# Designs tried in a protein design run: peptides against a protein of PDB entry 3NZW. Part 205

Target 1, 212 residues: chain A of PDB entry 3NZW
Amino acid sequence: TTTLAFRFQGGIIVAVDSRATAGNWVASQTVKKVIEINPFLLGTMAGGAADCQFWETWLGSQCRLHELREKERISVAAASKILSNLVYQYKGAGLSMGTMICGYTRKEGPTIYYVDSDGTRLKGDIFCVGSGQTFAYGVLDSNYKWDLSVEDALYLGKRSILAAAHRDAYSGGSVNLYHVTEDGWIYHGNHDVGELFWKVKEEEGSFNNVIG
Target 2, 222 residues: chain B of PDB entry 3NZW
Amino acid sequence: QFNPYGDNGGTILGIAGEDFAVLAGDTRNITDYSINSRYEPKVFDCGDNIVMSANGFAADGDALVKRFKNSVKWYHFDHNDKKLSINSAARNIQHLLYGKRFFPYYVHTIIAGLDEDGKGAVYSFDPVGSYEREQCRAGGAAASLIMPFLDNQVNFKNQYEPGTNGKVKKPLKYLSVEEVIKLVRDSFTSATERHIQVGDGLEILIVTKDGVRKEFYELKRD

## One batch from the design tools (peptide; made by RFdiffusion4, then SolubleMPNN)

Design b2_p24_6_s3 (from b2_p24_6, 11 letters changed)
Fold by OpenDDE base, seed 3:
Structure b2_p24_6_s3 (fold): chain B 212 residues (1-212), chain C 222 residues (1-222), chain A 24 residues (1-24)
Amino acid sequence: as target 1 above (212 residues)
Amino acid sequence: as target 2 above (222 residues)
Amino acid sequence: SAIDEAIQAYLDRHAWSFGYVPLP
């Protein structure tokens, strides 16, 4: 798995692969590793599929309850704290979760929190999470700047996941791409890694380790 | 090493069509190398046009199916006999599975039915409750043999239009119920030849807007 | 325990995973 999120002048880019594995078996190439909690808030999933899917869905319910009770959308800080507190209660039980809570509120602006099953909660501008994270960082860090255009930022997110999918056996399938703005998240499609690879190779002249 | 679980073998297969869904399973129940039963159905009509199978350790599978059936009854009781949708059923099953996260049901679960738009739907679950809606899924002993075949025959993976030098993929299309049934039969026939835990009989449940239909076919009994 | 090991072995083979490495 490779998930990434980064802040830039145009908001937040979120990009994830879609492969699930069970041991050496490719269980699926089409898994959705982004949960759409509300129109302004996303969660990403790395680790145990069930742990992430179950608890991030639960988080969505908690966020909705907050909205109903407080008559206001939950902050990214509060949403991430709810999840962090939950996983902390299960610390040592064997949960496996590496998550990013990404969203936009008027109070906070574009915000990213990293939350993992060890109880770590971090606010930041750039995170890559998963077995392919180092490969994604290699591309992302080399090309990141705050002043990226939306188009360039979207491409960078997609390209970083592609790099990870190429090198990490546990990443692949497709790239799901999101852009988060003040008006909410925008889904920017599902991009098959195989088709994307050949397109990028041709256009960039990259991936020269592959002949064909 | 102590193992609280058994493995009763068998294989299950779900395929979603345009306006139907199919869930099939063999009827062999085995422990180690001994056949316990040549006809033990493991695909069930759970009501509300939902069919379910949980393949692996049969005791766990039966328990899970029973719990789900009870959940359907409670849902009707709590919601004035409202039909349980397939997506809500999937969520319910997730909760059942994840409720035993630290002592899991030893099963691969597949459900099939129609979504709220009347389109065929197949949901598959891992032992602890992660789930995905898919066009097809094989589970159980011969899943590793069948799933690649389904990728090729249902999703047309690695198929290209003739005369295009491999540049144009075969377009996706829904299969007819007859095509799906043939594909299921071929899958299980082939699996039976190569896997000792698959055989004896094939039960296919077909879900349409008109309800659940059952078909039975003989498999090799060796 | 033996039970825990058996459970973990099963999950390693059959539970879906989204490959994960914690942040440093």
Scores: peptide ipSAE 0.561, ipTM 0.900, DockQ to the pose 0.872
Fold by OpenDDE base, seed 5:
Structure b2_p24_6_s3 (fold): chain B 212 residues (1-212), chain C 222 residues (1-222), chain A 24 residues (1-24)
Amino acid sequence: as target 1 above (212 residues)
Amino acid sequence: as target 2 above (222 residues)
Amino acid sequence: SAIDEAIQAYLDRHAWSFGYVPLP
């Protein structure tokens, strides 16, 4: 798996692959690793599929309850804290989760929190999470700047996942791409890695170690 | 080595059509190299046009199916006999599986039915409750033999339009019920030839708007 | 325990994984 999120002048880019494995078996190439908690809040998934799906869905319910009780959308900080507190209660039990909570509130602006099953909760501008994270960082860090255009930022997110899918056997399938703005998240489609690879190779003149 | 689970083998297969879905399973029940039964059905009609199978350790599978059937009854009681939707059923099964996260059911679970729009639906689960809606899924002993075949024949993977030099993929289309049944039969026939834990009989449950139909076919008994 | 090890081995082979590596 490879997931990434980064802040830039235009908001937040979130990009993830779609491969799931069971041992050496490719279990699926089409898994959704982003949960749409509400129109302004996303969660990403790495680690155990069941752990992530179950608890991030639970988180969604908690966020909705907050909205109903408080008559206000939950903050990204509070949402991530709920999840962090939950995994802390299960620390040592064997949960496997690496998640990013990404969203926008008027109070916070565009915000990213990293939360994992070890109890770590971090606020930051750039995170790559998963077995392919180092490959994604290689591309992302080399090209990142705050002043990226929305178009360039979307491409960079997509391109970083592609790099990871190319090198990490546990990443692949497709790229799901999101842009989070003050008006909420926008889904920017599902991009098949195979098709995307050849397109990028042709347009960039990259991946020259692969014979086309 | 100690193993808290048994393994009764077998294989299951689900395929979603446009306005139908099928869930099929062989009827062989085996322990190690000994056939316990040549006819032990493992695909069940659970009501509300939902069919379910949990393949692996049969005791766990039966327990899970029983719990789900009970959940359907309780749902009717709590919601004025409202039909349980396939997506809600999937969520319920996730909770059943994840409730045993630290001592999991030794099963691969598949359900099939129709979604709220009347379209065929197949949901597959790992042992601890992760799930995905898919067009097709094989589970159990011969899943690794069948799944690539389904990728090719249901999802048309690695197929291209003739004369396009591999540049145009074969377009996706729904298969008819007859085509799906043929694929299922071919899949299990092939699996029986290559895997000792698959054979004896094939039971196919077909879900349409009119209800659940069952078909049975003989497989090799070797 | 032996049971825990067996369960973990089973999950490693059969549970779906999104290939997680924690932050360094």
Scores: peptide ipSAE 0.568, ipTM 0.897, DockQ to the pose 0.850
Fold by OpenDDE base, seed 4:
Structure b2_p24_6_s3 (fold): chain B 212 residues (1-212), chain C 222 residues (1-222), chain A 24 residues (1-24)
Amino acid sequence: as target 1 above (212 residues)
Amino acid sequence: as target 2 above (222 residues)
Amino acid sequence: SAIDEAIQAYLDRHAWSFGYVPLP
């Protein structure tokens, strides 16, 4: 798995692969590793599929309850804290979760929190999470700038996942791409890694370790 | 040294069509190298046009299916006999599985039915309750043999339009019920030839808007 | 325990995983 999120002048880019594995078996190439909690809030999934899917769905319910009670959207800080508090209660029990809570509120602006099953909760501008995270960082960090255009930022997110999919056996399938703005998240499609690889190789002259 | 789990073998397969879904399973029940039964159905009609199978350790599978059937009854009770949707069923099963997150059911679960738009739906679950809606899924002993075949024949993986030099993929299309049944039969026939934990009989449940139909076919008994 | 090890071994083979490495 490779998930990433980064803040830039145009909001937040979120990009994830879609491969699930069971040991050496590719269980699926089409898994959705982004949960759409509400129109302004996303959660990403790395680790145990069931742990992430179950608790991030639960988180969605908690966020909805907040909206009903408080008559306003939950903050990214509060949403991530709810999840962090939950996993902390299970610390040592064996949950496996590496998550990013990404969203936009008027109060906070574009915000990313990293939350994992070890109890870590971090606010930051750039995170890559998963077995392919180091490969993604290699591309992302090398090309990241705050002043990226939306188009360039989307491409960078997609390209970083592609790099990870190329080198990490546990990443692949497709890239699901999101842009989060003050008006909410926008889904920017599902991009098959196979097709994307050859396109990028041709256009960039990259991936020269592969002869095509 | 004590292992609370067993493995009763078998294989299950789900395929979603346009306006139908199929869930199939062999009827062999085995422990190690000993056949316990040549006819032990493992695919069940659970009501509300939902069929379910939980393949692996049979005791766990039976327990899970019974719990789900009970959940359906309770749902009717609580919601004035409202039909349980397939997506709600999937969520319910997730909770059943994840409720035993630290002592899991040793099963691969697949359900099939129709979604709210009348389209075929197949959901597959891991032992602890992660789930995904898919067009097809094989589970159990011969899943590794069947799933690549399904990728090729249902999802048309690695198939290209003739004359395009491999640049244009074969377009996705729905298969007819007859085509799906044929694929299921071919899959299990092939699996039986190569895997000792698959054989004896094949039971296929077909879900349409008109209800659940069952078909049975003999497999090799070797 | 032996039971825990058996469970973990099963999950390693059959539970779906989104490969994960914690942040340093």
Scores: peptide ipSAE 0.562, ipTM 0.905, DockQ to the pose 0.881
Fold by OpenDDE base, seed 1:
Structure b2_p24_6_s3 (fold): chain B 212 residues (1-212), chain C 222 residues (1-222), chain A 24 residues (1-24)
Amino acid sequence: as target 1 above (212 residues)
Amino acid sequence: as target 2 above (222 residues)
Amino acid sequence: SAIDEAIQAYLDRHAWSFGYVPLP
């Protein structure tokens, strides 16, 4: 798995692959690793599929309850804290989760929190999470700047996942791409890694380790 | 040392069509190398046009199916006999599985039915409750043999339009019920030849808007 | 325990995973 999120002048880019594995078996190439909690809040999934799906869905319910009770959207800080507190209660039990909670509120602006099953909760501008994270960082860090255009930022997110999918056996399938703005998240499609690879190779002259 | 789990073998297969879905399973039940039964059905009609199978350790599978059937009854009780949708059923099964996250059911679960738009639906679950809606899924002993075949024949992986030099993929299209049944039969026949835990009989449940139909076919018994 | 190890081994083979490496 490779998931990433980064803040830039235009908001937040979120990009994830879609492969699931069971041992050496490719269980699926089409899994959705982003949960749409509300129109302004996303969660990403790495680790145990069931742990992530179950608890991030639960988180969604908690966020909705907050909205109903408080008559305002939950903050990204509060949403991530709810999840962090939950996993902390299960510390040592064997949960496996590496998550990013990404969203926009008027109070916070574009915000990203990293939350994992070890109890770590971090606010930041750039995170790559998963077995392919180092490969994604290689591309992302090399090309990141705050002043990226929306188009360039979307491409960079997509391109970083592609790099990870190429090198990490646990990443692949397709790239799901999101742009989070003050008006909410926008889904920017599902991009098959196979098709994307050859397109990018031709256009950039990259991936020279593979002969076309 | 004590092991609370066994492996009763078998294989299951789900395929979604345009306006139907199929869930199939062999009827062999085995422990180690000894056949316990040549006819032990493992695919069940659970009501509300939902069929279910949980393949692996049979005791766990049976328990899970029974719990789900009870959930269907309770749903009707709580919601004035409202039909349980396939997506809600999937969520319910996730909770059943994840409720035993630290002592899991040793099963691969597949359900099939129609979604709220009348389209065929197949949902697959891991032992602890992660799930995905797919067009097809094989589970159990021969899943590794069958799934690549399904990738090729249902999802048309690695198939290209003739005369395009491999540049144009074969377009995705729904298969007819007859095509799906043939594909299922071929899959299990092939699996039986290569895997000792698959054989004896094949039971296929077909879900349409008119209800659940069952078909049975003999498999090799050796 | 032996049971826990057996369970974990089963999950490693059959539970779906989104490969994960925690942050340092």
Scores: peptide ipSAE 0.572, ipTM 0.912, DockQ to the pose 0.887

Design b2_p24_6_s4 (from b2_p24_6, 8 letters changed)
Fold by OpenDDE base, seed 4:
Structure b2_p24_6_s4 (fold): chain B 212 residues (1-212), chain C 222 residues (1-222), chain A 24 residues (1-24)
Amino acid sequence: as target 1 above (212 residues)
Amino acid sequence: as target 2 above (222 residues)
Amino acid sequence: SAIEEAIKEMLEKHAWSFGYKPLP
C-alpha cells in the first residue's frame, strides 16, 4: 500500500493505490483506500484492511453525530482526535492502522492529520503512509513546492504513487486521486497503474529500467 | 501442536451479472485427506434474495451463517418486515466478523444478490470483516486456481481488441446467466482436476428479481 | 500461546492487508 497527502497553495492532494494482499497473494487490485467521511473530509487506509475500514466507518458515524449535535461540521483536528483516542484504547491489542485524516474547515483551512495504531497523531503538510511510502517520498519530496499549480500537484500525487507501485510489491492496481478545496473534495478518477506507467514512461522518458 | 481451527476445504465462487447474481460452491467436506461428506451444501438462501457462503472452517462458517440469518429475522422485526438490502447485509456481516476480531472466524465469506437498482451484486469478506463489492470472487481451497481465470473471463483482463496491437482493451460487458453458469461449471470442473479438496458436487444459487433458483451438477468423486 | 500463534498465522495468510510501515 501507498497513500499520500500533501498541502499546497491550492489545497490538499490525496492519492492512494488500490492493491490489497493476503500474504503473497494479491487479494484485490480495486480496493478503495479512501473513505469519504463527508463532502469536506477524507480518511486514508493503510495496515489491516478490516481495522481501517471498520474504525474509519465508525469515525464517519461519530463525525455525523457531531454535526447533528453541534450544528456545524466537525473539525479535522477533532475528527482525527476521535480516531486517535479510539486506537489508544486498543493500544497493544494488535490493531494495525496508518491513517490520514484530510479535510477543510473554515476555521482550520486545509488540514492533514496522521493517525496510527501506535498512538501517534501528527499534524503536517506532507505524509506518505504504507509499505511503499519511501518510494513515494522519493518522488514527492524531490518535486514538492508549495506553489504548485493544481494540475502539477495532481500529477505529482499520481506520479508518486506510480513510483511506489513500480517498486513496492504490495502497491499497485490503480491510483485514486483527490483534490480537497474549501468547497470540498473532488474525485479526480481512477488511473490504472499499467496504463499510467507506459504513458509516463513515454512522456517523461523515465523508468528506463524497463525496456519496451 | 494445538490449532483451534479446522480446515474443511471446498471452494466457492460468486459472479454478478447485470440483473442477476450467482453464488456457487462444491459440496465436498474434507478433513486433511479424509472426505467427511460428498454432499454438504455450503451455499445458503438467507432470505430477502440474499445468498451466502462462508468457506473455510465449516463450524465457523455454519455459525456465521446462522447468526446472519438471525440478524435478518431481527431486522424484519425491527423495521416492519422491510427487505434487507445487500449493502446493509454486507455491513451487518462486517460487524459479525469484526465482533470476533481477536478470535476470528476462519472463513472467506461471499454474499450475492441484487442491489437497490436491481443490478447483480457480490460482496467478499476477509476473516475479520473487511469487504469489497466486486463483479466476481473465488474463495476457498481452489481460489488461487480459479480467480485468475475469472479475471480473464469476467473482467477480460489481458484481452485486447484484435488488430490494435494490444493498445485497446476488450470492452467490459455483462455475461448472460447461461454464460455465467457455464463459466462456473468449467471453473469447478477444472478445480476438481487439480485440487483434492474440491469435488463431488456443485450447487449453484442464482438470484434474480423473481427469487433464488438452485441448480446442482455432479463433479468428479475421486 | 498456541491459540494466539494460530490466530496470527491465520490472519497473516487470510486477512487482507494494506501494507503498512509506521512513520519513523
Scores: peptide ipSAE 0.572, ipTM 0.911, DockQ to the pose 0.882
Fold by OpenDDE base, seed 3:
Structure b2_p24_6_s4 (fold): chain B 212 residues (1-212), chain C 222 residues (1-222), chain A 24 residues (1-24)
Amino acid sequence: as target 1 above (212 residues)
Amino acid sequence: as target 2 above (222 residues)
Amino acid sequence: SAIEEAIKEMLEKHAWSFGYKPLP
């Protein structure tokens, strides 16, 4: 798995692969590793599929309850704290979760929190999470600028996941791409890694380790 | 070494069509190398046009199916006999599975039915309740043999238009119920030839807007 | 325990995973 999120002048880019594995078996190439909590809030998934799906769905319910009780959308800080507190209660029980909570509120602006099953909660501008995270960082860090255009930022997110999918056996399938703005998240499609690879190789002259 | 889990073998297969869904399973039940039964159905009509199978350790599978059937009853009780949708059923099953997160059911669960738009739907679950809606899924002993075949025959993976030098992919299309049934039969026939835990009989449940239909076919008994 | 080991092995083989590494 490779998930990433980064802040830039145009908001937040979120990009994830879609492969699930069970041992050496490729269980699926089409899994959604982004949960759409509400129109302004996303959660990403790495680790145990069931742990992530179950608790991030639960988080969605908690966020909705907050909205109903408080008559306003939950903050990204509060949403991430709810999840962090939950996983902390299960610390040592064997949950496996590496998540990013990404969203926009008026009081916070575009915001990213990293939350994992060890109880770590971090606010930041750039995170890559998963078995392929180091490969994604290699591309992302080398090309990241705050002043990226939306188009360039979207491409960078997609390209970083592609790099990870190429090198990490546990990443692949497709890239799901999101852009988060003050008006909410925008889904920017599903991009098959195989097709994307050849396109990028041709256009960039990259991936020269592969003959074709 | 003590193992709380048994493995009763078998294989299950779900395929979603345009306006139907199919869930099939062999009827062999085995422990180690001993056949316990040559006819032990493992695909069940759970009501509300939902069919379900939980393949792996049969005791766990049976328990899970029973719990789900009870959940359907409770749902009707709580919601004035409202039909349980397939997506809600999937969520319910996730909760049943994840409720035993630290002593999981040893099963691969597949359900099939129609979504709220009347389109075929197949959901598959891991032992702890992660799930995905897919066009097809094989589970159980011969899943590793069948799933690649389904990738090729249902989703047309690695198939290209003739004369295009591999540049144009074969377009996706829905299969007819007859095509799906043939594909299921071929899959299980082939699996039976290569896997000792698959065989004896094949039961296919077909879900349409008109309800659930059952078909039975003989498999090899060796 | 034997049960814990059996559960671990079962999950490793059959549970779906989104490969994970913690932040460095």
Scores: peptide ipSAE 0.573, ipTM 0.903, DockQ to the pose 0.874
Fold by OpenDDE base, seed 1:
Structure b2_p24_6_s4 (fold): chain B 212 residues (1-212), chain C 222 residues (1-222), chain A 24 residues (1-24)
Amino acid sequence: as target 1 above (212 residues)
Amino acid sequence: as target 2 above (222 residues)
Amino acid sequence: SAIEEAIKEMLEKHAWSFGYKPLP
């Protein structure tokens, strides 16, 4: 798995692959690793598929309850804290979760929190999470700047996942791409890694380790 | 050392069509190298036009199916006999599986039915309740043999239009019920030849808007 | 412990995973 999120002048880019594995078996190439909690809030999934799906869905319910009770959208800080507190209660039980909670509120602006099953909760501008994270960082860090255009930022997110999918056996399938703005998240499609690879190779002259 | 899980073998297969869905399973039940039964059905009609199979350790599978059937009854009780949708059924099964997260059911679960738009639907679950809606899924002993075949024949992986030099993929299209049944039969026939835990009989449940139909076919016995 | 080990092995083989590395 490779998931990433980063803040830039245009908001937040979120990009994830879609491969699930069971041992050496590719269980699926089409898994959704982003949960749409509300129109302004996303969660990403790495680790145990069931752990992530179950608890991030639960988180969605908690966020909705907050909205109903408080008559306002939950903050990214509060949403991430709810999840962090939950996983901390299960510390040592064997949960496996590496998550990013990404969203926009009027009071916070575009915000990213990293939350994992070890109890770590971090606010930041750039995170790559998963077995392929180092490969994604290689591309992302080399090309990141705050002043990226929306188009360039979207491409950078997509391109970083592609790099990870190429090198990490646990990543692949497709890239799901999101842009989070003050008006909410926008889904920017599902991009097959195979098709994307050859397109990028041709256009950039990259991936020279593959002849084709 | 003690192992709480048995493995009763077998294989299951689900395929969604445009306006139907199929869930099939062999009827062989085995422990180690000994055949316990040559006819032990493992695909069940659970009501509300939902069929279910949980393949792996048969005791766990049976327990899970029973719990789900009870859940359907309770759903009717709580919601004035409202039909349980396939997506709601999937969520319910996730909760059943994840409720035992720290002592999981040793099963690969597949359900099949129609979604709220009348389209064929197949949902697959891991032992702890992660799930995904797919067009097809094989589970159990021969899943590794069958799934690549399904990738090729249902999802048309590695198939290209003739004359395009591999540049144009074969377009996706729904298979007819007859095509799906043939594909299922071919899959299990092939699996029986290569895997000792698959054989004896094949039971296929076909879900349409008119209800659940069952078909049975003989497989190789040895 | 034997049960725990069996569960661990079963999950490693059959549970779906989204490969994960914690942040350092």
Scores: peptide ipSAE 0.570, ipTM 0.911, DockQ to the pose 0.901
Fold by OpenDDE base, seed 5:
Structure b2_p24_6_s4 (fold): chain B 212 residues (1-212), chain C 222 residues (1-222), chain A 24 residues (1-24)
Amino acid sequence: as target 1 above (212 residues)
Amino acid sequence: as target 2 above (222 residues)
Amino acid sequence: SAIEEAIKEMLEKHAWSFGYKPLP
């Protein structure tokens, strides 16, 4: 798995692959690793599929309850804290989760929190999470700047996941791409890694280690 | 060394069509190299036009199916006999599986039915309750043999239009019920030839808007 | 325990994983 999120002048880019494995078996190439909690809030998934799906869905319910009770959307800080507190209660029990909570509130602006099953909760501008994270960082860090255009930022997110899918055996399938703005998240499609690879290779003249 | 899990082998297969879905399973039950039964059904009609199978350790599978059937009854009681939707059923099964997260059921679970739009639906689950809606899924002993075949024949993976130099993919299309049944039979016939834990009989449950139909076919008994 | 090891092995083989590394 490779997931990433980064803040830039135009909001937040979120990009994830879609491969699931069971040992050496490719269990699926089409898994959704982003949960749409509400129109302004996303969660990403790395680690155990069941742990992530179950608890991030639970988180969604908690966020909805907050909205109903408080008559206001939950903050990204509060949403991430709920999840962090939950996993802390299970610390040592064997949960495996590496998640990013990404969203926009008027109070916070575009915000990213990293939350993992070890109890770590971090606010930041750039995170890559998963077995392919180092490969994604290689591309992302080399090309990141705050002043990226929306188009360039979307491409950078997609391109970083592609790099990870190329090198990490546990990443692949497709790239799901999101742009989070003040008006909410926008889904920017599902991009098959196989097709994307050849397109990028041709357009960039990259991936020369592979014979076309 | 004590192992709380048995493995009773077998294989299950789900395929969604346009307005139908099928869930199939062999009827062989085995422990190690000994056949316990040549006819032990593992695909069940659970009501509300939902069929279910949980393949792996049979005791766990049976327990899970019974719990789900009970959940269907309670759903009717709590919701004025409202039909349980396939997506709600999937969520319920996730909770059943994840409720035993720290001593999981040793099963690969597949359910099949129709979604709220009347389209065929197949959901598959891992032992701890992760799930995905898919067009097709094989589970159990011969899953590794069958799944690539399904990728090719249901989803047309690695198939291209003739004369396009491999640049135009074969377009996706729904398969007819007859085509799906043939595909299922071919899959299990082939699996039986290569895997000792698959054989004896094949039971196929077909879900349509008119209800659940069952078909049975003989497999090799070696 | 033997049970814990059996559970671990079963999950490693059969549970779906998205592959995870903690932050460096």
Scores: peptide ipSAE 0.572, ipTM 0.903, DockQ to the pose 0.894

